# Peptides against a protein of PDB entry 7UQJ, part 67

Target 1, 160 residues: chain A of PDB entry 7UQJ
Amino acid sequence: PELYQNFNITPPRGVLFHGPPGTGKTLMARALAASCSSDERKITFFMRKGADILSKWVGEAERQLRLLFEEAKKHQPSIIFFDEIDGLAPVRSSKQEQIHASIVSTLLALMDGMDNRGQVIVIGATNRPDAVDPALRRPGRFDREFYFPLPDVKARFKIL

## One batch from the design tools (peptide; aimed at target 1 S55 V58)

Design b2_p20_1_s3 (made by RFdiffusion4, then SolubleMPNN; from b2_p20_1, 8 letters changed)
Fold by OpenDDE base, seed 2:
Structure b2_p20_1_s3 (fold): chain B 160 residues (1-160), chain C 160 residues (1-160), chain D 160 residues (1-160), chain A 20 residues (1-20)
Amino acid sequence: as target 1 above (160 residues)
Amino acid sequence: as target 1 above (160 residues)
Amino acid sequence: as target 1 above (160 residues)
Amino acid sequence: PPQYYPPLEYPEEEIERLRA
């Protein structure tokens, strides 16, 4: 939050960090939080895994998301970091459509309901930006995307 | 890498990177690989997720580990990075014990079978070092552990 | 650290971390320090900002650098991290040449004077590697460079 | 330091260590 303020950049409501595994997406989010925190102004950092929200809180995931956003709003300035956000809002596959649609709809509503005056930034990280529901990638939600390239490790990464 | 050389620390065959999610474990492994690569001497970097080895290669995980180590040996100097190594070698829970025990035993044998003359380093990353089988954390395996604190963990860096 | 030993790579006296702002250069340096510290062997971490050395200690910057290196040598094994090292050793622009040249010369002498047996590593971080005096980027000084790519911020970060 | 709220699975003790 403060980083964007320090740069006089209107903080996006949501930022999508995408790129190959281990490009430092989560580290960057933490580093951003740390860099924005001054001795005078501490930023609260919330972290959740997208898949964990679905698997642990089947039926309460919506409530947990609401509580997360309320807590983030209470502890402003704050960052909500979703690691593996593609696990939270996968592109609609038929069989799980209702549960996923409800969680996605809740996340969308929470992101839309963040008053532009709030000092809450949402960061989503994924290895698969195209696996994230396009509704989340619209203006006012995750409307800024950052590609984390592999460090140009001129070493042959044979991903076998 | 160079830091430990300056410290005259015998490089472990295996290094465990542990710490909270997004503390840069994977990025560090990549940065270390990049840093060790010169124009004259390229390091080959292999990356695997522990959980992916279990899920994608049920029944062939041992063979895949052997092939990985053989390929790393063929492409010396090399780094094998296991992200989420706790997913490959979870602390023994009763029901899946046989499959996990076999994979762990294979990894142990591969680490023990690395000739000290080989230019292969194994880096394991986990958010839960206590979820890694203690047999992997013994001398000659992952015998060096690196805690990746959150940026706010006042490691007693006497910032003098 | 241990990775470079395994590869029989002579550790640089200095490592330059470069890349756009917020790429985790400082975090990486801290993580390296933490990773190198064991319960048995604590590494002392010194952090300075290049610009702070120039601004706060006009006329004493050389002495402060000497003291820093002496203290790092006294507290071996140690890491000296210079954040914004381009602020300490800018490429010579005419009007400030004498003061900067003296500080740069002192830093060069301190890096050259580190006995290869000393367990002191210097890490410089900058957003502008080309703004660092090329004399610092020579063998035996900051002879290893690590590029921290930004996530491809397709957003016009007006770096104000 | 930013107050980190770790994932719900991190023991409170680990949270306190991270806050310390």
Scores: peptide ipSAE 0.012, ipTM 0.243, DockQ to the pose 0.044
OpenDDE base, seeds 1, 3, 4, 5: peptide ipSAE 0.000, 0.000, 0.000, 0.006; ipTM 0.197, 0.289, 0.179, 0.317; seeds 1, 3, 5 fail the geometry check

Design b2_p20_1_s4 (made by RFdiffusion4, then SolubleMPNN; from b2_p20_1, 11 letters changed)
Fold by OpenDDE base, seed 3:
Structure b2_p20_1_s4 (fold): chain B 160 residues (1-160), chain C 160 residues (1-160), chain D 160 residues (1-160), chain A 20 residues (1-20)
Amino acid sequence: as target 1 above (160 residues)
Amino acid sequence: as target 1 above (160 residues)
Amino acid sequence: as target 1 above (160 residues)
Amino acid sequence: PVEYYPPLEYPEELIEELKK
């Protein structure tokens, strides 16, 4: 954090981890959360699944997102990890498109409402970055993307 | 490999990675496959999801498992990674229980049919080890289990 | 890579993984290397140990580092992983301090000499980030640091 | 629920045990 202040580098608010399933996106997010916790600075890690936001939180997803961001803000420094954030994508029904649009709009507003000085990092993980609303990928949101490709079966790790 | 021959230690045919979601089971399996690939010994990594075996391979799952093990045997040394192997668990319908029982029976037979000298390692990953059929956890199958715990909150990682 | 160009984000040249031994630094580096290899883009992974650079390459360490970076550049996109990079730290003898200073100076020059467009990522892993020369931790070198905490000792990996 | 991420306690030991 402090190293970014001296060089006028805006700390990334949001990081998108994308790549095929089982490439370690969720692991990396957890490892980063764990990693950012020093003896002096405990980082609080919050995990939510995109599919759970749609299915378990039907009708309360927006409220649960707000509560999540408030809890993350209260427990700064913190990481919010959204696993399977592509699972927020609308299922092909018109009613689900409206629900999706409302949830995405709420998430956008919550990411935008994080003060630049907030020590809350949001990590989204997806297997389908193209299924993530382009509005989430704008500056001040998921403005950094890390690709987690499949190790190609043929990828000769020439451990020299 | 050679160290196991001298001590009459049967090399593990199957390893079960179990622990909460996002503990890096899938990543570890991939990293192991990559790490075990030397310049002299390229390891081939095969990945399948338990849910895909049930949903995408409906009626052909047993055949696809056989083909997978044959391909793995052909490309020795090899790793077969089953992600979400708990996803092979029967959904609560009687018809799915029979399908599950047949798939599990086929997987058991394939793991048993690996000759002791086969350089094929099978890694299963699950978030619910208790949802994995106990028959899969017997000697000559997933006879080694590695728990991937949640990092305790208190693990202060000092980012310098 | 291309996503970084559009937003004027300099891709990290170097990433420092630090944390206690056995925290998965080496594993993560291998998994990242494996992960960054897609079907279309094979990433070449190079691994060297810091202690090996000092002990095995006595008098040729600088040359071996240059060759390593040249090979990594030739096989772009590539990852150079330095495990135990704190093992480059001088042992308390004056003669080893000079050798260390020369090796570190060479590594600095090689990291600085990577063109901003070079698809070579350098990952250093250390158990002792304070033993890593501060010059290596400057912008354009190991400018990102990820701590890898000990999982709390009480996480009983019940290897059954 | 705060889900913690375990780094592998001893990936070196695991790697060594798996290399064996």
Scores: peptide ipSAE 0.016, ipTM 0.355, DockQ to the pose 0.089; fails the geometry check
OpenDDE base, seeds 1, 2, 4, 5: peptide ipSAE 0.000, 0.006, 0.008, 0.006; ipTM 0.274, 0.331, 0.336, 0.386; seeds 1, 2, 4, 5 fail the geometry check

Design b2_p20_2 (made by RFdiffusion4)
Pose (drawn by RFdiffusion4):
Structure b2_p20_2 (pose): chain A 160 residues (1-160), chain B 160 residues (1-160), chain C 160 residues (1-160), chain P 20 residues (1-20)
Amino acid sequence: as target 1 above (160 residues)
Amino acid sequence: as target 1 above (160 residues)
Amino acid sequence: as target 1 above (160 residues)
Amino acid sequence: TPLEYANYEELKAEAEAALA
């Protein structure tokens, strides 16, 4: 941590996995979760699938998001993987409902808001990156974007 | 206050930060929240978002807004910051749930019934200005609109 | 009435001020209420909003609306002004609450209960006219309309 | 009286279809 405090830099803590289906996005997330449970320093893995937080009560989806990010603050070494994040956080439109844009606005305020979110890495896997809200694709929340392509010749050889 | 009485004008008590993502809105609100807590006279910073207002009970979200504005009047030199305010206050629509139009109406009434001395300042960052209700964007409720643009060369040089 | 009842032209049961925001609709009702700064028993003015009637309970909103109308009948020549009548009477649908729908179901029955010798006039203001419920715009209700547009050049000169 | 979203079952079905 002194290497990052040597400068006045904060580490990148957000990655957006994107590419065609079957290219290794969830596999890489699974390997990262299996590696986080065997290095004997507790990196807590939080798995979230799509719109797991959707509820029929008003303000319960934003409350579940706030609780997920808070429980991530309780254990500092924690990771949040959002599988199929384009179904949880679509581009905010006036035509669609307010539960969607309200979830996106809560996710924006919880990733880079007024309060610091802690040592929480946030990973989102998507097949449709341009269905993710563009305010979620900037540094401070999903700094990096890993494009997982269909494998080339050498990569297909290695996979096989 | 005699300058604002000599000319028959009321000091603006509302600012709407708006601009592209990552241009300085939450940063300015964080710098103003740190400047509220340093000097010989104290300004109280009230931070809010859509999650700690929206409730599942009838008449509880507007009661939380009223408690916020009453508590800010009690600590009278005050700032209220609403981040991602288009999620908290969208454009009123009949094709939406009634809780969002009821929040916008309660917010309009509480802003039209403030102290009328420049004691409670209300600052909101929407990232998208069109999504916010036009009744909130008129002078009397959010008087000033600060456009935080993408930086030009001298500004990029200063930031770097 | 000694003049206007000679010709049998009935005063309106409901007059609607509608227009863009900041066009002076609240000013006209405030100026008519300063024309109520006159002696008693003539042009009693009631200033209500799309809020401060609707409550947590199930009967105080309709009971209070029936009582407001009864106090309006008690002082015979009287005016009831509903500022932000889309806050009190939104569009009834299946995303609508039950308390607002019953407020509309009582306001309609109270406007049809108003006699033909027109001594109570109900003026209502809105910035979004096709967001008030369609039933109050039927004949025998809010049927005469005043459009408040943005000012032209001479009007802006007088305002300045 | 609690409040509920009127189209929640449609949204839940669309969210499940996004995972398939």

Design b2_p20_2_s1 (made by RFdiffusion4, then SolubleMPNN; from b2_p20_2, 12 letters changed)
Fold by OpenDDE base, seed 1:
Structure b2_p20_2_s1 (fold): chain B 160 residues (1-160), chain C 160 residues (1-160), chain D 160 residues (1-160), chain A 20 residues (1-20)
Amino acid sequence: as target 1 above (160 residues)
Amino acid sequence: as target 1 above (160 residues)
Amino acid sequence: as target 1 above (160 residues)
Amino acid sequence: MELTYSNFDELLEEAKKRLE
């Protein structure tokens, strides 16, 4: 903590899980939440799907993102898991709808605005890391990436 | 392979997984992909949700389906898994939106256009096989069907 | 059964599974369906996602809910599982779209209209019980609530 | 284990072990 303050390094807050769909990204995020939870210290696990944020909260998606981060901060230690984050934060193209661009900008601001002392981890899961806006993959945001390969048969039997 | 060529039988390309939701259809599709992958031969597993194709790619869903099949062909041996395929290819009714009808027609054409020598398997998962367009259930398309019953408690513990 | 008739108590029909996403709510609902199914008595398990009802059946969502309850009654004993029910039946606000309000009203009427002798159980799963319309949480509807904490790894292995 | 970003790799490995 103190080291990050001294070096003006924004502490990493986001983890990108990427790999083929159903390789256990969501499962791993849940396992992390479970492993970090003890009898003494329960972690709050928030999960949202990227496309659901766009569809369920048309016109309020930004507000819902803000509320999500506020609630995660209120209930820290917490994990925010965005499933299908490429549906939430697609690569910015000149053809991208202003609404999607605004949601991405809000998510960027929320990740940047997290207090360095906050015990909030953000996990994004995608099948298409290259479809996620590169701005989200910068230091202090989703700056750690974990690849989820297709489980081999053995790995599948171990995860099940 | 050769046997199907000699008898003018269009080789089966599509498998329909049907049964109550959460009976392990998606999980089985992934298990199949894993089981068919060896150290020497990796299978590429593509997964799409039917409703997501409609919602995420409004106006480009047909193009995205074409790209998906092209990418699957490029990365063969491959599995294309459509989760909730009844959301992609509902039964054609006179009340069906032209967009949905066009997507179904594109999927039909893509399945028909697959090379018989191509190592691309298409798996559709549905909770409602009768809600899937019967044209997709014809020979050379989703011509194999596998029922996923609600696992008994014992079966659940075996699949999990 | 007879006791509920004598005391004019509407028997509980709905169970609300709530807790962090991916805590096994859907999995538990399926396990319950499986556990209640015997060789002699198969339970029919219906599953719908709240947001999918809104998105897939725009303008027909009410009819589709009616059909779902009719089919569940026809195939009793049955379980209707609504995943993400907060997407179907959000808290009524003055800003809520009339369509969503109408769907909620339909679901209320369907739950109220279930015959007390009917072997239809309705399970709603949500990550946000406070985002579910309180009218659905009243006696005779989703009047039983089960919290799904983040499973510890051991609890996950017990539920799986 | 405390949920910190610094511990995330260790937490992930622990979570993997628990899924194994």
Scores: peptide ipSAE 0.051, ipTM 0.276, DockQ to the pose 0.024
OpenDDE base, seeds 2, 3, 4, 5: peptide ipSAE 0.023, 0.007, 0.005, 0.036; ipTM 0.374, 0.237, 0.340, 0.287; seeds 2, 3, 4, 5 fail the geometry check

Design b2_p20_2_s2 (made by RFdiffusion4, then SolubleMPNN; from b2_p20_2, 12 letters changed)
Fold by OpenDDE base, seed 1:
Structure b2_p20_2_s2 (fold): chain B 160 residues (1-160), chain C 160 residues (1-160), chain D 160 residues (1-160), chain A 20 residues (1-20)
Amino acid sequence: as target 1 above (160 residues)
Amino acid sequence: as target 1 above (160 residues)
Amino acid sequence: as target 1 above (160 residues)
Amino acid sequence: MELTYSNFDELKEKARKLLE
């Protein structure tokens, strides 16, 4: 509730940050976590890289995703940030299909199992939203998308 | 042409950004891509991490590099940014030599195959230029190097 | 000495930066390296990601850690920054125990082998200090911990 | 700072500065 009010968005289960690499998606997710943290209410920020979940957790990725969502639920209000989520949930291409499909299916089930009343926001960051399994981009999952354009030169030079 | 004029450099095939990790190499590559993008002429920015090319594309890394360069050629003017390029093209050390050597050889061939008239800039970022295969640092490849020092705190706080 | 005076801390062998992912631990480590670098005395900043040491250096991680510490000693004053150190030295969980344990043991030995008079600071960054092997958090190793809360956006901009 | 759509771009900008 309050976490979602702080975003001024109809409470998504998931928010997809998409745009060119290092347009600040990861940083925005952190800034959001920071901005939603008050002295009275600290938001727990969990970050995982999509490729790390696949590579580090070969054969346990599903269990580790479950544990991540359980830990996020225990530490509400919380943000789960998946950096490079296209590495976790690539569009189902034929040859590596089964393992990726199982991880995607687990992530789908975990997002579907989030009660909208839970103060858990899932943020996925990708450079290529079209490389993310469309099943993740459906209502009740990553149903809100924020485009991170390449900062225009002027904006960046005012920052620099 | 215009892209290279914006760099005030004799058109390199490749630019090596080197310096301590997260001195803004990736960010500068993006800022350069942004700065070279006008309302009239958008530069297409492709980013790949060196380690990701090795890890995600085991057995297809060469094909994926070819596709990347083809896509960059199709979307000229373009920048190909290799973050952590030392992960792609480590100095040829003996034991993992063949697979790395094949990827490096493919990258060399792709850079050599860039027509100097092409509006494709390749930017490699590394923390250790000495860990990058010297063959990549030769003329017609990453023949320009930009050092990214750790910004002094004052410089960073002026940038922030 | 001077490097440690700049930190206003009794010279730790190691400093653990912990806090939510991307609260700026990596950035602060870089800013510290920059702040400690003067025109007269440049600090050499070495950065490694914990997961990269495990993944890229499978079977050589120990040797690469030794080389890293040797190089840092040669280039004093220096900072060794381990980003995602929980990826290098996870709490000893049963199945992948031996390889991780060997890397951790090597890192422990290297930190124990640092003379306190050496101008080498080791900074480990983690999102989960409890996921770092407690042996690394003992006196004479990562014996100083700095919590990086999710900076409220204001607090981070006041720090920067 | 409360995240609103109105300050989201400011937060993006501030966030980008922090990456720099």
Scores: peptide ipSAE 0.008, ipTM 0.274, DockQ to the pose 0.021; fails the geometry check
OpenDDE base, seeds 2, 3, 4, 5: peptide ipSAE 0.007, 0.008, 0.007, 0.006; ipTM 0.333, 0.206, 0.337, 0.376; seeds 2, 3, 4, 5 fail the geometry check

Design b2_p20_2_s3 (made by RFdiffusion4, then SolubleMPNN; from b2_p20_2, 10 letters changed)
Fold by OpenDDE base, seed 4:
Structure b2_p20_2_s3 (fold): chain B 160 residues (1-160), chain C 160 residues (1-160), chain D 160 residues (1-160), chain A 20 residues (1-20)
Amino acid sequence: as target 1 above (160 residues)
Amino acid sequence: as target 1 above (160 residues)
Amino acid sequence: as target 1 above (160 residues)
Amino acid sequence: MELTYSNFEKLKEEAEKLLE
């Protein structure tokens, strides 16, 4: 925390995990949550799917995002994991585009509005980093990116 | 089977697998099904996602649950695996809450109504055990719980 | 490719990966894409979920399928991977049945309409091969099937 | 950045710092 303030660097609030499906992005996000939690410091892990935000929360997606961030702040230290965050990107139907744009704008505002002192990390996972709205990949949002490569065929055949 | 009858112990009809996503809950449920099946005793494995019960079966979810349990009984010995069983918990929209409550009540009734002689095991998997309706976690339902920890970082990097 | 033309055999355009969830169907599809791609021959990998086709594309699912196949043809050699292709099978609600039937009919027409000279492979993944519309499993569609067994319990306990 | 052991530890350290 203090190091980012001293250099006038906005601390990265968001980490983007990108790579092929099945490369363990979700598993890594949970492993990080587990590894950063101790008996003294329970980290609360919130998981949402980008597709669920759009489909399950029709007409309330923005409110549910706000509630999620409020709940994460209330239960800090916490991690918000957005699986399939590229699913918040519009499918180019006009009415869905407006809804998606509103949801994305709400997520942007929530990420921008997090206090630097808040112990809330946002992790986005995607299989399509280029399908993630570039606005989400700006400094102070998802400004750290980790690529999850496919295991090489040899590593994979050791599992199969 | 016989061991549970001799002790007047209601056999656990439900097992809850909980833990981070990707920890192999679904994989374990299926491995158990495979391990308990022999050439002489084929176990039928039924899989449903909690989210699919709510979203795909709008207006028929209760009927589809009944049909699932009837089909599982017809094909006994069988396992019903509910992936994301916490997805049967209401998203607190009023109309969805009533639908969710009805679906949960149907699942409760189906689990309660299973004959002790039935060779049907119900496995629920969740990433959020506390988001599973406490009524499902009562004796005679999901009364056994198994935590699936993250593989240690070393085990995971052997896969990646 | 050439071998199929010489024998007047319609090359299999579709491969069905079936088996338990977490058995690596999606991972295999991606590994095949990666293994078949070289610096000289980049394979474009398109991924869709069957459930997303139904839910995200309400009223445009057929159009989005057409666009997907056109885009795959444009970026050939390419793989179209349909995850949860059984999710395109109707949930037997009357209005959804008609929509599902139309979407399935569109997918059938697109698979049938692929030029034999097209370098587009369609891979469907399902946990329920019997829930895949039998029309999709006909020759010239998903006419090759690969079962993804669970890793043996020993292999699995080495991961857990 | 590619996910490696070193990158995981760095990410953990960054996460810990963000949680402090």
Scores: peptide ipSAE 0.009, ipTM 0.277, DockQ to the pose 0.030
OpenDDE base, seeds 1, 2, 3, 5: peptide ipSAE 0.010, 0.016, 0.028, 0.027; ipTM 0.420, 0.394, 0.435, 0.436; seeds 1, 2, 3, 5 fail the geometry check

Design b2_p20_2_s4 (made by RFdiffusion4, then SolubleMPNN; from b2_p20_2, 8 letters changed)
Fold by OpenDDE base, seed 2:
Structure b2_p20_2_s4 (fold): chain B 160 residues (1-160), chain C 160 residues (1-160), chain D 160 residues (1-160), chain A 20 residues (1-20)
Amino acid sequence: as target 1 above (160 residues)
Amino acid sequence: as target 1 above (160 residues)
Amino acid sequence: as target 1 above (160 residues)
Amino acid sequence: MPLYYSDYDKLKAEAEALLK
């Protein structure tokens, strides 16, 4: 409570981690879970991939998202980490766009329906913040963004 | 340099970073590149993904690996980082197995042919060390392994 | 070892990992320990927190530091990792300043007294490198610094 | 305004505050 009050920040329901691959977004989410956990207060960490929400949960993605949020609420305090959350928005097919729109709408509803008094944080990670639906980035959703730039490596990275 | 000299360890040509996803393997490789670089001595960092070696370099994967090692040698001191190196070993198709075997054999030959006096280090990262071909883990190749445990998260990670 | 040998870097007695929290400093230290270990040569990893040195070792912090270095020497090759080493330097109270000055002086003496031929590496991690006593950052102590940036983008990544 | 990962203390603070 105090840290959010001190920063006069309305606690974000969701945090977007964005930056190039291998900048430690997933590590940070795990480290946050670790850092917020004490012997008296264990944080439960849930991880999903955006691509898995579309590909593995064919026809059940909405239900699996609901179950994920229910399980996170049941095991609160908890962190839900969506890796590659831009993978919810694959560009190529109209049928995938409709399915995607439904999954995104479900995620929006779940984040909007999350009681502000709940001890559940949602972290989305992406390499492409501009590929994340702007609706997910609105207040009460992923309304805090953390840029994970590349480590200040005076090393020349040539990613071919 | 210093850690290895103090421990009187012969420098491996290849280092395997293994551990669960989001344990900072890529971040570590980048940080190692940064740390080994000075204003006078810039380290060149090359990054490739195991899946990209198979999918993007269809029919040219061997040539692209050779070019990568040549470019790394040309820009020495350098680090070659293979993210998801287990992605070179997809289990499912006989045709992919043959292509995979050829790519792995090329990588083995490139690592074996690397002059021990060369200032090129190869780092492979995997979430599944047992999915990495044992031939890659032999002396003179990825003969040093770094386990990236999950951060000491007294948090319960429930990866469902 | 090899990364540092290949890059011809003289082994620091102490390495300062600095950068914002969750940048993988602790993970890096553990990964370095893992990498320096082989089946034939296990590295012993010791971890302490700066805050614990002050709070848990009230009146015995100096003795516990000496014991830590003795144990590390006994189990060499070894790594001593001080997480949050800036936690040895709490700014606010004159009494804490004196206690801190004594603990820091003990750590300095232990690092200075470490035989350069000893297979003990000290890694200090901090979120606030400027809060680390400059005396700890002198040659023969934490004389190598690894910035764990936040992935700060100043590296021109050409992602082709 | 995107917070830099540099604000991990802020992120941690935010996370701790959300979890408390």
Scores: peptide ipSAE 0.041, ipTM 0.442, DockQ to the pose 0.073; fails the geometry check
OpenDDE base, seeds 1, 3, 4, 5: peptide ipSAE 0.008, 0.006, 0.029, 0.013; ipTM 0.368, 0.397, 0.394, 0.437; seeds 1, 3, 4, 5 fail the geometry check

